# Peptides against a protein of PDB entry 7AE7, part 44

Target 1, 321 residues: chain A of PDB entry 7AE7
Amino acid sequence: KVYKDLREFLEVLEQEGQLIRVKEEVNPEPDIAAAGRAAANLGKNQPAVFFEKIKGYKYSVVTNVHGSWQNHALMLGLDKNTSTKDQFYELNRRWDKFPVPPNVVKREAAPCKENVIDKDINLFEILPLYRINEQDGGFYISKASVVTADPEYPDDFNKLNVGTYRIQVKDRDRVGIQALAMHDIAVQLEKAEAENKPLPIAITIGNNPLVTFMASTPVGYNQNEYEFVGALQDGVPMDIVKSDLYDHLYVPAGSEVVLEGHIIPRVRTVEGPFGEFPGSYSGARLQCEVKIDRITHRTNPIFENLYLGIPWTEIDYLMAL

## One batch from the design tools (peptide; made by RFdiffusion4, then SolubleMPNN)

Design b1_p12_5_s4 (from b1_p12_5, 6 letters changed)
Fold by OpenDDE base, seed 1:
Structure b1_p12_5_s4 (fold): chain B 321 residues (1-321), chain A 12 residues (1-12)
Amino acid sequence: as target 1 above (321 residues)
Amino acid sequence: MPVFPEQPVYPF
């Protein structure tokens, strides 16, 4: 099976008994993190946890979507009881289908374009933001697929990067992003900053689960993650749409939320601390700052976010294959 | 480095 979006995947997870639906209103803290930890502690068949109502917010949260081998099997469209070995063999078999170019859909055909916010940007109105752990220095977007391009080669689709980065919310329209030197985004940012230019960015939230998987999987600088998504879909192209602000950036057509903006050149602001995947807090560091200039979103957008804790948690499954 | 705090038990 191939999924167009997060919603089709969540439906399958629910049908397969791999999703817990919480219908009662919860507190954003500590309930979401507590549920993420509790789901991880099941040790096997760890479900996604879908929160329909979050106190003080309008929209829903889903966590632990990739949080088990069963969810990984289902993501690949396999039987949920497929062994990790057989999942790995199938992943490798499909990987050899690279490249599978995506379909570029029209704006009117892209669910991520159903609603637009182009003024008075307030991330708290669109995302039910919370601390993932109590000692986090702020609210984090932990499961975004971040789209950037090479500013010297904006028309080279092979240099379009889709990656997962630690993103702290800094203000209503500002986020800090951790661009490590080993990430393709850091190479692209260095080129933009050499010219004292903004780096165009699209931060996409709530995607087709293979987009989120590939955004967490290192690939070559001249390889496009969307072309691997098509390979992992066994040769079925994924659907992408042009961003609203940038002719050279493409986002998943089915994204729940798209934050379009720019990395401010030669600016660094304090970000962190954050609870990292080894089960320890990193210190506060100077990180890049993104200005959000436009939001597009689906009607009743789902905020997909992950819980991080002492292994094993959702991130360990995203990094294990 | 500070260790992760124990999360409260969430019953489901």
Scores: peptide ipSAE 0.116, ipTM 0.747, DockQ to the pose 0.022
Fold by OpenDDE base, seed 3:
Structure b1_p12_5_s4 (fold): chain B 321 residues (1-321), chain A 12 residues (1-12)
Amino acid sequence: as target 1 above (321 residues)
Amino acid sequence: MPVFPEQPVYPF
């Protein structure tokens, strides 16, 4: 089984009994984080948790999409009871199919382009934002696949980076991003900042589960994560589409939300504290700031977000293969 | 390697 988007995967998770649908209205705090912790504590068969109604918001949240070995098996299109060992062997077998180039679809064929917001941008109108942990210094987007390119080689598709970074919401149209020196985005940002230029960025939320997996998996600077997604799809290309603002940035065609904008050059603002994956807080630090200039989104967009806390959580599964 | 390096834990 191959999935075009998050919705096709959530459908399979629900069919396989690996998704709990919460139909009652919940409070964004503390209920979403409490349910994320509860789901992580359900033992070995942790389901995804889909919240249909969040008080004060229009749209839904899903957590724990990758939160179990069963969900990982299903992501690979295997039987949900496939052993971790057999999942590892199958993943390695498919990895050898790299590169599998993506299909570039037309804008009109991309579900992520169903709606556009280019003025009066307010992230709180599109994303049901909440604190993941009680002591978090703000709202975090913790499961985005962030698309950037090399500003010296913008047309080199092999240098297109799709990564996962800690993103704090700073304002209605501003986010802080943690770009560490070990990440490919930091190399690209350094080149842009050397010239005092903005770095073009697309922050994509609610993706094909293999996009999210590959965005959390380090690859070479000259290797494209989308070409690995095609490999992990057993040789089936994924669908991508051009961003609206940038001809050189491609986003997953099925993304629930795409935040297009730029990293502001040579600006650093306070970000954090945030509850990290070991269940520990990182201190507040000066981090990069992104201006959001355009949003595209599916109708009734699903906010896929990660619970971070004491192991074993969804992030531990994303890093364990 | 974990995508997040072990940032120095502030001791609770």
Scores: peptide ipSAE 0.007, ipTM 0.547, DockQ to the pose 0.033
Fold by OpenDDE base, seed 2:
Structure b1_p12_5_s4 (fold): chain B 321 residues (1-321), chain A 12 residues (1-12)
Amino acid sequence: as target 1 above (321 residues)
Amino acid sequence: MPVFPEQPVYPF
């Protein structure tokens, strides 16, 4: 089984008994984090948790999507009871199929383009934002696949980076991003900041589960994560679409929400604290700031976000393979 | 560093 988007994966999780659907209205805090912890504490067969109604918001949240070995087996299109050993064997077998180039679809064929917001941007109208842990210094987008390119080689598709970074919401149209020196985004940002230029960025939320997996998996700077997604799909290409603002940025065609904007050059603002693996808070520090300039989204967008805390949680499963 | 507080029990 190959998934085009998050929705096809959530359907399979529900069919396999690996999704809890919460139909009652919940408070964004503490109910989402409490449910994420309760799901993690099951110790095995940990389900995704889908919240249909969140007080004060229009749209839904899903958490713990990668939060079990069963969900990882299903992500690979295997039987949910496939052993961790056999999952690892199959992952390695498929990895050797790299590169599998993605299909570039037309704008009108991409579900992420169903709706556009280009003025009066307010992230709180699109994303049901909450604190993942009570002591977080704000609202975090913890499961985004962030797309950036090399500003010296913008047309080199092998240097297109799709990574997962800690993102704090700062304002209606601003987010802080943690670009650590060991991440490919930091190399690209350094080049842009040397010239005092903005770095183009697309922050994609609610993706095909293999896109989210590959965005959390370190690869070489000259390797494209989308070409690994095709390899992990056993040689089936994934679908991407050109961003609206940038000719050189491509996003997953099925993304629930795409935040298009730029990293502001040589600006650093206070970010954190945030609850990290292994269940401790990082202090507040100065981080990069992104201006959001355009949003595209599916109708009734699903906000996919991590639950993380004391191990084992969803982040530990994403890092364990 | 502060450790994560115990999260409330959510009844499923």
Scores: peptide ipSAE 0.023, ipTM 0.651, DockQ to the pose 0.022
Fold by OpenDDE base, seed 5:
Structure b1_p12_5_s4 (fold): chain B 321 residues (1-321), chain A 12 residues (1-12)
Amino acid sequence: as target 1 above (321 residues)
Amino acid sequence: MPVFPEQPVYPF
């Protein structure tokens, strides 16, 4: 099976008994983290956890979506009981289909374009933000697929990068992003900052599970993650749509939320601490700052966010293949 | 580095 969006995947997870639906109102803290930890602690068949109602917020959260080998098999459209070995063989077999170019859909056909916010941007109105762990220095968007391009080669689709980066919410319309020197986004940012130009960015949340997987998988600087998503879909192209602000940025057509904006050149602000995948907190550091200039979102957007903690957690499954 | 405290367990 191929999934167009997060919703189609969550439906399959629920059908397969790999989704817990929490229907009662929860506190964003500590209940979401507590449930993520409880799901991780099952040791096998770890379900996604979907929170329908979060106190103080309008919209839902889902966590632990990639949090098991069963969910990973289902992401590949395999039987949930497919062995890790057979998942690996199938992943490799599909990887050799690269490149599979995406379909560029019209704006009117893209669910991520159902609603637009271009004024008075407030991330807290769209995302049920919470601390993933109690000692986090703020609210994190931990499972976004971040789209950037090479500012020297903006029309080179092979240099379009879709990556996962640590993103801390700083204000209603600002986020900090951790762009490490080993990340493709850092190369692109360095080029933009050399000219004192903003780097265009689209932060996409709640995607097709293979988009999230590929955004978390290192590829070559001249390889497009969407073309790997098509390969991992066994040769079925994924659907992308042009961003609203930028001609050269394309986002998944099915994204729950798209934050369009720019990395502010030569600005660094305090980010962290954050609870990282080894089960330890990283220190606070100066990191890049993104201004959000436009939001597009699906009606009743689902905030997909990563659960992190002492291994094994969702991030360990995303990085294990 | 601070180690994660024991997280509360949500009863499913």
Scores: peptide ipSAE 0.070, ipTM 0.698, DockQ to the pose 0.022

Design b1_p12_6_s1 (from b1_p12_6, 4 letters changed)
Fold by OpenDDE base, seed 4:
Structure b1_p12_6_s1 (fold): chain B 321 residues (1-321), chain A 12 residues (1-12)
Amino acid sequence: as target 1 above (321 residues)
Amino acid sequence: SEAEKLREEALK
């Protein structure tokens, strides 16, 4: 099984008994985190948790999508009971198929383009934002696949980067992003900032689970994560679409939400703290700021966010292979 | 709503 988008994956998770649907209205805090913890306590076969109704918000949240070996197996299109060993074997086998170039689809064929917001942007109207941890300094988008390019080589598809970064919501149309020196985005940002230019960015939320997986998996600077997604799909190309604002940025065609904008050059604002690990908060520090200039989204977009409860956390599974 | 309050608080 190959998934075009998050929704297809969630359907399979639900069919396989690896998704809990919370139909009752929940409070963003503390209920989302509490329910996530509750689900994690069900054992090692942790399901995704889908919250249909969040008080004060219009749209849904899903957490813990990658939060178990069963979910990981299903992500690979394998039987949910596939052993970790066999999952590892299959992942490595498919890895050797790199590169598998993505298909560029037309705008009208891309579900992420169903709706456009280009004025009066308010992230809170699109994303049911909540504090993941009680002491977080704000609302985080913790499972986004962030697309950037090398500003010196914008047309070099091999330098197109899809990564996962800590993103704190700062305003209706602004987010802080943690771009550490070890991240490919930091290299690209440095080049932009050297010329005092904005770095184009597309923050994509709610993707094909393999996109999310690859965005969290370090690859070479000259390797495109989408081409690995195709490899991990056993040679089936994934679908991407050109961003609305930038000719050189491509986003997953099936993204639930795409935040298009730019990193403001040479601006740093306070970001954090964030509870990256249970019982540990990364301190507040000055981080980059992104201006959101345009949003595209699917109708009734699902906000996929990371579950950071008691270990094993979702990130542990994303990094385990 | 509580969400609105949280949003307002987070944006201060």
Scores: peptide ipSAE 0.007, ipTM 0.383, DockQ to the pose 0.196
Fold by OpenDDE base, seed 2:
Structure b1_p12_6_s1 (fold): chain B 321 residues (1-321), chain A 12 residues (1-12)
Amino acid sequence: as target 1 above (321 residues)
Amino acid sequence: SEAEKLREEALK
């Protein structure tokens, strides 16, 4: 099975008994994080947790989407009881199908374009933001697939980067992004900042689970993550759509939320701390700042966020791959 | 319900 979006995957998770639906209203803190920890304590078969109602917010949250080997098997369209060995075998087999170019769909065909916010941007109105860890210095977007391009070669699709980065919400229309030197985004940002130019960016939230997987998987600078998604879909292309602000940036057609904006050149602001691993917090550091200029989103967007807590956490599964 | 079990576990 191939998934067009997060919603199709969540449906399968629910059908397979790998999703807990919380129908009662919860407090963003501490209930979301507490429920995530509780789910982790249920053993090796950790379900996703879907929160339908969050106090003070309009929309839903889902966590722990990639938080088990069963969920990983289902992501690959395999039986949930497929052994880890067989999952890796299949992953490797499909990897060899790279590249599988994506389909570029029209704006009208892209669910992520159902709604537009281009003025008075307030991230808190679109995303049910909460502290993932008790000691976090703020609200984080931890499972975004961030799209950037090479400023020198903006039309080179092979240099289009889709990566996962730590993102802290800084204001209604601003986020901090951790662009480490080892990441492709840092290379692209360096080029933009050398000319004192903004770096165009699209931060996509709530994607096809293979997009999220590939965004978290290191690939070559000249390899497009979307072409790996098609490979991992056993040769079925994924659907992408042109961003609204930038002709050279493409986002997953089925994204729940797309934050379009730019990294402000040569600006660094305090970001952190964040509990990346159980019992360890990264210190506060000066990080890049993104101005959000436009939001597109599906009707009733689902905020997919990372579960962090007691091992095995969702990040442990993502890193084990 | 699974949600109730989750809530009970979260309160421990």
Scores: peptide ipSAE 0.029, ipTM 0.649, DockQ to the pose 0.029
Fold by OpenDDE base, seed 1:
Structure b1_p12_6_s1 (fold): chain B 321 residues (1-321), chain A 12 residues (1-12)
Amino acid sequence: as target 1 above (321 residues)
Amino acid sequence: SEAEKLREEALK
């Protein structure tokens, strides 16, 4: 089994008893985080939690999508009871199929293009934003697959980077992004900033679970994460589409939300604190700032965000594989 | 409901 998008995966999770659907209206704070913690307390089979209705917001939230070994087995199209050993074996077997080039689909065939916001951008209207941890310095987008390219080689598909980064919402159309020197995005940003140019960026939310997995998995600078997704799909290519603003940036065709914009050159603003681990907050730091210039999204977009309640958290599972 | 179970568990 392969998944075109987050929705196909959520359907399988629900069928397999690995998704809890909360149909009642919840408060964004503290109910989302509290329910996530509660789900973690249900034992080893930690389900995803899908919130259909959030007070003050129009759209839904899902958390803990990658939050168990059962969910990881299902992500690989395996039986939910597949052992961790067998999951690793299968992952390694499929890894050897790299590269599997993605299919580039037309704009009209991409669900992420169903709706466009190109004026009066307000992230709070499209994403049900909430504090993940009580002491967070703001709202975070913690499970986005961020697409950037080498500004010197924009047409080199092998240098297209899809990564996960800590993103704080700073304003209606601004986000802070943590681009550490060890990340491929930092190399690309350095090249853009050397010329005082913006770095084109697409922040994609709510993806095929293997895209999210690969975005959290370090690969070589000259390796494309989408070609690994195809390998992990046992040789089935994933579907990508050109971004609206940039011909050289490709996003997953099935993304729930795509935030297109640019990193503002040579600007740093205060970001944080964020509770990356239970009881541990990373301090406030000066980080890069992204201007959001365009949003595309599926009708009734699902905001996928990271669960960070009790260990093992989603990040622990994403890093363990 | 599953939501009520989650709320009950979250209040513990």
Scores: peptide ipSAE 0.025, ipTM 0.543, DockQ to the pose 0.030
Fold by OpenDDE base, seed 5:
Structure b1_p12_6_s1 (fold): chain B 321 residues (1-321), chain A 12 residues (1-12)
Amino acid sequence: as target 1 above (321 residues)
Amino acid sequence: SEAEKLREEALK
C-alpha cells in the first residue's frame, strides 16, 4: 500500500488499531503531552494520538504517527506485525530502487493548495501550537519537512533538500530554525548569506509518512529525498507540486500546511531551550530566522507534531532506521 | 472514553 498523504495513513492506522482518537476538547498544555506519554506507556504497540478539538484553536493535532514498530510497518505498507528484521530487509530492498523520480502535479490537483494566506499571516490561526515539553522556551514545529535548494544551482533537482530541523515559533509570521553545519541546509544558507541574499524555504507540515521519514534520514547532498520516497514506495512515484513563491522549490502535493518564506540573511536570534530528549534540554543559542511570506493549506489542516515525552520517543523510532 | 483512559494512564 502507498499513501498519498497523511490522511490516508491516519485512516489505515485507525483501521489497524494504531490510532487513538481524542474527541473531547483538550487543553494544549499539558493535555497533548500528557496523552502522548500515556500512549507511550501502553507498551510496544504505541498508537498515534489524534486530538480533534483543542481549546483556543480551530484545527486538530496528531502526534506519535511514527511512534512504534507497528506504525513503521504500516508506513511501509506491510502488515503491522511484520518483524523489525523483515521491515529492515524490505526497507533495504526498496532503497536499491533509487532513484524513482516524483510526479509533478498541477496546482489544481494538489490538496495543499486548497487555501491560501498571503497577508496578515498568523501561524497561531493555522497551527494549534503548544509546548511539547514543559520547560521549552516556546512552541515548536518538530516534524516539518523543510525544502530548500542550492542558490548556486537552483534548477538542479538533485540538490533540492528535504530535511527535518528544529523550528521554534518566534512570532505570528516568524520562526527560528536550527541549521547546523552538518546539515545540507547550512551549506545552502552559507551560499545565500555570502551574497547577503535570502534563502527561499518551504516548511511543509503533515505529509505522506515516507516523506517525513526521508526528511529525517541523511542522504547525499546530490540526492533528492523525493526520489527515495518513490523507492520506498516500491517504485511508485510520489506527487509533488511547485511552490507558489519559488519556481525551483517543490513541496509534497498532499501537505496539510505549507509555510513558504525565506531565511533572513545574516540575522541570528535567540532560539530555545528545547527538550530534544526526555530530561535533556539543549541550551538557548543564536539561530537563523525565517520570515513566512505565504501559507497554503488543506481545508481543516492537521498539525502533525513529534511526541517527545518518554522513551521510546518518536525520534527514537525515526533514528533507529 | 479514550480521553479518559489516556488521562487515567497519564496520572499513573
Scores: peptide ipSAE 0.024, ipTM 0.568, DockQ to the pose 0.029

Design b1_p12_6_s2 (from b1_p12_6 with A2E D8K E9K)
Fold by OpenDDE base, seed 2:
Structure b1_p12_6_s2 (fold): chain B 321 residues (1-321), chain A 12 residues (1-12)
Amino acid sequence: as target 1 above (321 residues)
Amino acid sequence: SEAEELRKKALA
């Protein structure tokens, strides 16, 4: 089975008993994080947790989407009880199909384009933001697939990068992004900053689970993550659409939310702390700042965010692959 | 907290 978007995957998770739906209104803090921790304590079959109603917000949150081997098997379109060995075998078999180029769909065919916000941008109106950990310095978007290109080779599709980075909300229309030197985004940012130019960026939230998986999986600088998604879909291309602001940036057609903007050149602001792992916090550091210039989103967008609880965390599953 | 102040300001 291939998934076009997060919603198709969540439907399968629910059908397979790998999603808990919380229908009662919850407080964003501490209830989301607490419920995630509680779900993680249910044993080896950690379900996704879908919060339908969050006090003070309009939209829903889902966490722990990749938080079990069962969820991972289902992501690959396998039986949920497929052994880890067989999952790895299938993953490796499909990996060899790279590259599988994506389909570029028209704007009118892309669900992520259903709604547009181009003025008075307020992230809090679109995303039910909450502190993942009690000691977090702010609200984090921890499961976004961030799209950037090489500013010297903007039309080179092989240099289009889709990565996962730590993103702290700084204002209504600003986020901090952790672009470490080992990340492809840092190479691209360095080139832009050398010329004192903004780096175009699209921060995509709530994707096809294989997009999220590939965005968290290191690949070569000259390899496109979307072409691996097609490989992992057993040769079925994924659907992408051109960003609204940038002709050279393509986003998943099915994204729940797309934040389009730019990294402000040579600006660094305080970001953190963030509890990346239970009992460990990454301290406050000066990080890059993104200005959000446009939002596109699906109607009733789902905010997919990372679950960070007692091991095994969702990160452990995303990185164990 | 700074986060709560930001949220209150953003949703006011």
Scores: peptide ipSAE 0.529, ipTM 0.950, DockQ to the pose 0.823
Fold by OpenDDE base, seed 3:
Structure b1_p12_6_s2 (fold): chain B 321 residues (1-321), chain A 12 residues (1-12)
Amino acid sequence: as target 1 above (321 residues)
Amino acid sequence: SEAEELRKKALA
């Protein structure tokens, strides 16, 4: 099976007994993190946890979407009981189908374009933000697929980067982003900052699970993550759509939320601390800052965020493949 | 916390 969006995948997870719905209203803290830890205690078959109602917010949260080998099998459209060995074999077989170019759909056909916010931007009205760890210095968006391009080659689709980065919410319309030197986004930012220009960015949340997987998987600078998604879909192209602000940036057509904006050149602000692993906090550092200029989103958007807790965490599964 | 103050300010 191939999934168009997060919602189709969540439906399959629920049908397969790999999703728990929390229907009662929960507090953002500590209930989301506590329920995630409780799900992790169910052993190797850790389900996704979907929170329908969150106190003080309008929309829902889902966590631990990639949090088990069963969920990874289902992501690949395999039987949930497919062995890890057979999952690796199938992943490698499909990897050789690269490149599979995506389909560019019209704006009217893209679910991520159902609603637009272009003034009075407030991330807290769209995303049910919470502290993942009790000692975190702020609210994190930890499972976004971030789209950027090479400023020198903006029309080269092979240099379009889709990556996962640590993102801290700093204000209603500001986020900090950790762009490390080893990431392709850091190369692109260096080029923009050399000319004192903003770097265009689209931060996408709640995607097709293979998009999230590929955004967390390092590839070559001249390789497009969307073309690998098509390969991992066994040759079925994924659907992308042009961003609203930038002609050279394309986002997944089915994204729950798209934050469009720019990295402010030569600005660095304090970011952190964040509990990346149980009992391990990365210290506060000076990081890049993004201005959010436009939001597009599906009606009743689902905020997909990373589960962090007792090992094996969702990060461990995303990095194990 | 600083995070809680930000949330209160943003949702006020």
Scores: peptide ipSAE 0.523, ipTM 0.949, DockQ to the pose 0.816
Fold by OpenDDE base, seed 4:
Formats: sequence, structure tokens, C-alpha cells
Structure b1_p12_6_s2 (fold): chain B 321 residues (1-321), chain A 12 residues (1-12)
Amino acid sequence: as target 1 above (321 residues)
Amino acid sequence: SEAEELRKKALA
């Protein structure tokens, strides 16, 4: 089984008993986090939690999509009861199929292009934002696949980076992004900032689960995560589409939400604090700021966000493979 | 909180 988007994966999770659907209206805080914790306490088979109705918001949230070995097996298109060993075996076998180039689809064929917002941008109208932890300094988008390119080699597809970064919402149309020196985005940003130029960026939310997985998996600077997604799909290319603002940025065709914009050069603003898990998340820092210039989104977009709870977090599973 | 104020301003 190969998934074109998050929705196909959520359907399979639900069919396999690996998704809890919360149909009653919840408060963004504390109910999302509380329900996530409650679901995590159900044992080793931690389901995804889908919140259909969130007070004060129009759209839904899903958490803990990658939050169990069963979910990881299903992500790989395997039986949910596939052993961790066999999952690793299959992952490694498929990894050797790299590179599998993605299919570039037409704009009209990309579900992420169903709706466009190019004026009066308000992230809160599109994303049901909430604090993941009570101590968080703001609202975080914690499971986005962020697309950037090398500004010196914008047409080098091998240098197209799809990564996961801590993103704090700063305003209606602004986010802070944690670009650490060890991340490929930091290299690209350094090049842009050397010239005092904006770095083009596409922040993609609610993707094919293998995109999210690969965005959290370190690869070489000259390796494209989409080509690994195709490998992990056992040689089936994933579908990507050109961003609206940038010819050199490609986003997953099935993304629920795409935030297109730019990192403002040489601007740093306070970001954080964010909950210390997983160890790399630290207190308040001066971080980069992204201006959102355009949003494309699916009709009734699903906000996929990270679950952080005890004893196991979703990050533990994303990093374990 | 600053976050809550941001949300209130954004949804007003």
C-alpha cells in the first residue's frame, strides 16, 4: 500500500483500529493534549487521535499519526502487526532503491492547490493552533515538512531539502523557525543571508506519512528526501507539484496546507520556550522569522501536529527507524 | 499569556 496523502493514511489507520476519532467539540487547550495523553495510555498500540471539532476553529487536528510501531508498519504499507525487526528489514531493503525520482504533477492535479489565500493571510483561520505544552511560549507547528533549496544551486534537485523544524507562530502571517547549524536549512540560509536575500520556503503540513518520516530523517545535503520517499514506497514515485511562488520549490501534491513565503534575511526574533523534549528543544532563543506570502490548502484542511506525551512521544518513533 | 493574546487578536 502506498499513500498519496495524509487522508489515505488516516483512512487506513481508522480501518486498522489505529485512529481514535473525537467527534465532540473540544477546547484547543487543554483538551487536545489531554486526549492525546489519554490515547497514549492505552498501551503499546497508540492510535492517532483525530479531533473533528475544535472550539473557535473551523478545521480539524490530528495528532500521534506516527505514534506507534503499528502506525509505522502501516506507513510502510505492511501489516500493522509486522514486527519491529521486519519493519527495519523492509525499511533497509527499500532504502537501497534510492533514488526514486518523484512525479511532478500539474497544478490542477494537486489537492494542495484546491484553495489559495494570497491576501489577508491569517494562519489561525487555517490551522487550529494550540499550545502543545502548557509552558510553551506560543503555538507550534511541530510536524511540518519544510522545503528549501540551495540559493546558489536552485535548480539542483539533489540540494532541495525537506526537513522538520520547530516552528512557532508569531503573527497572522509570520512564524519563527529554528534553523540549527546542523540542519541543511541553516546552510542554505547562511548563503541567502550572506547576500542579504530572503530564503524561499514552503512549509508543508499534513503530508503523506513517508514525507513526514523522511523530513525527520537526516540525509546527505546532496540527497533529496522525495527520492527516498519513492524508495520507501518500494519504487513507487511520490507526487510533487511546483510551489506557486517559486519555480525551484516543489511540495507534496497532497499536502493539507502549504505555507509559501520567505525567511527574512538577518532578522532574529524571540522563539520559545518549547517543551524540552526531545532534548534538542531548548528555552527561548533568537531565531529566524518567516513571512508567509501565500497559502494553498485542501478543502477542510487537517492540521497534523506532533503529539508530546509520557511515556513515549511521537518523536521517539520517528527517530527510532 | 502572550500566546492567548495573539490568538484573540488573530481571531477578532
Scores: peptide ipSAE 0.542, ipTM 0.952, DockQ to the pose 0.822
Fold by OpenDDE base, seed 1:
Structure b1_p12_6_s2 (fold): chain B 321 residues (1-321), chain A 12 residues (1-12)
Amino acid sequence: as target 1 above (321 residues)
Amino acid sequence: SEAEELRKKALA
């Protein structure tokens, strides 16, 4: 089975008993994190947790989407009881199908384009933001697939980067992003900053689970993560669409939310702390700042965010394959 | 917290 978007995957998780739906209104803090921890304690079959109603917000949150081997099996379109060994063999078999070029769809065919916000941008109106950990220095977007390109080679699709970075919300229309020197985004940013130009960026939230997986998987600078998604879909291309602001940036057609903007050149602001691992906080650091200039989103967008409970954490599963 | 103040300002 191949999933076009997060919603198709969540439907399968629910059918397979790998999704808990919380229908009662919850407080964003501490209830989301607490319920996530409670779900993780239910044993080896750690379900995703879907919060339908969050006090003070209009939209939903889902956590722990990748938080079990059963969920990983289902992500690969396998039986949920497929062994880790067999999942690994199947993943490697499909990996060898790279490259599988994506299908570029028209704007009108892309669910991520259903709604547009281009004025008075307020991230809090579309994302039910909460502190993942009690001592986090802010609200984090932790499972975004961030799209950037090489500003020297904007038309080279092989240099289009889709990565996962720690993102802290700084204001209604600003986020901090952790772009480490070893990441492809840092190479691209360096080129933009050398010319004192903004780096175009699209921060995509709530994707096809294989997009999220590949965005968390290091690949070569001249390899496109979308072409690996097609490989992992056993040769079925994924659907992408051109961003609204930038001709050279393509986003998953099925994204729940797309934040389009730019990294402000030569600006660094304090980001953190963030509890990346249980009992450990990364210190505050100077990080890049993104201005959000446009938002597109599906009707009733689902905010997919990371679960950081007791090990095994969702990060452990995303990095274990 | 700074986060809570940000949320209050953003949703006011």
Scores: peptide ipSAE 0.531, ipTM 0.951, DockQ to the pose 0.815

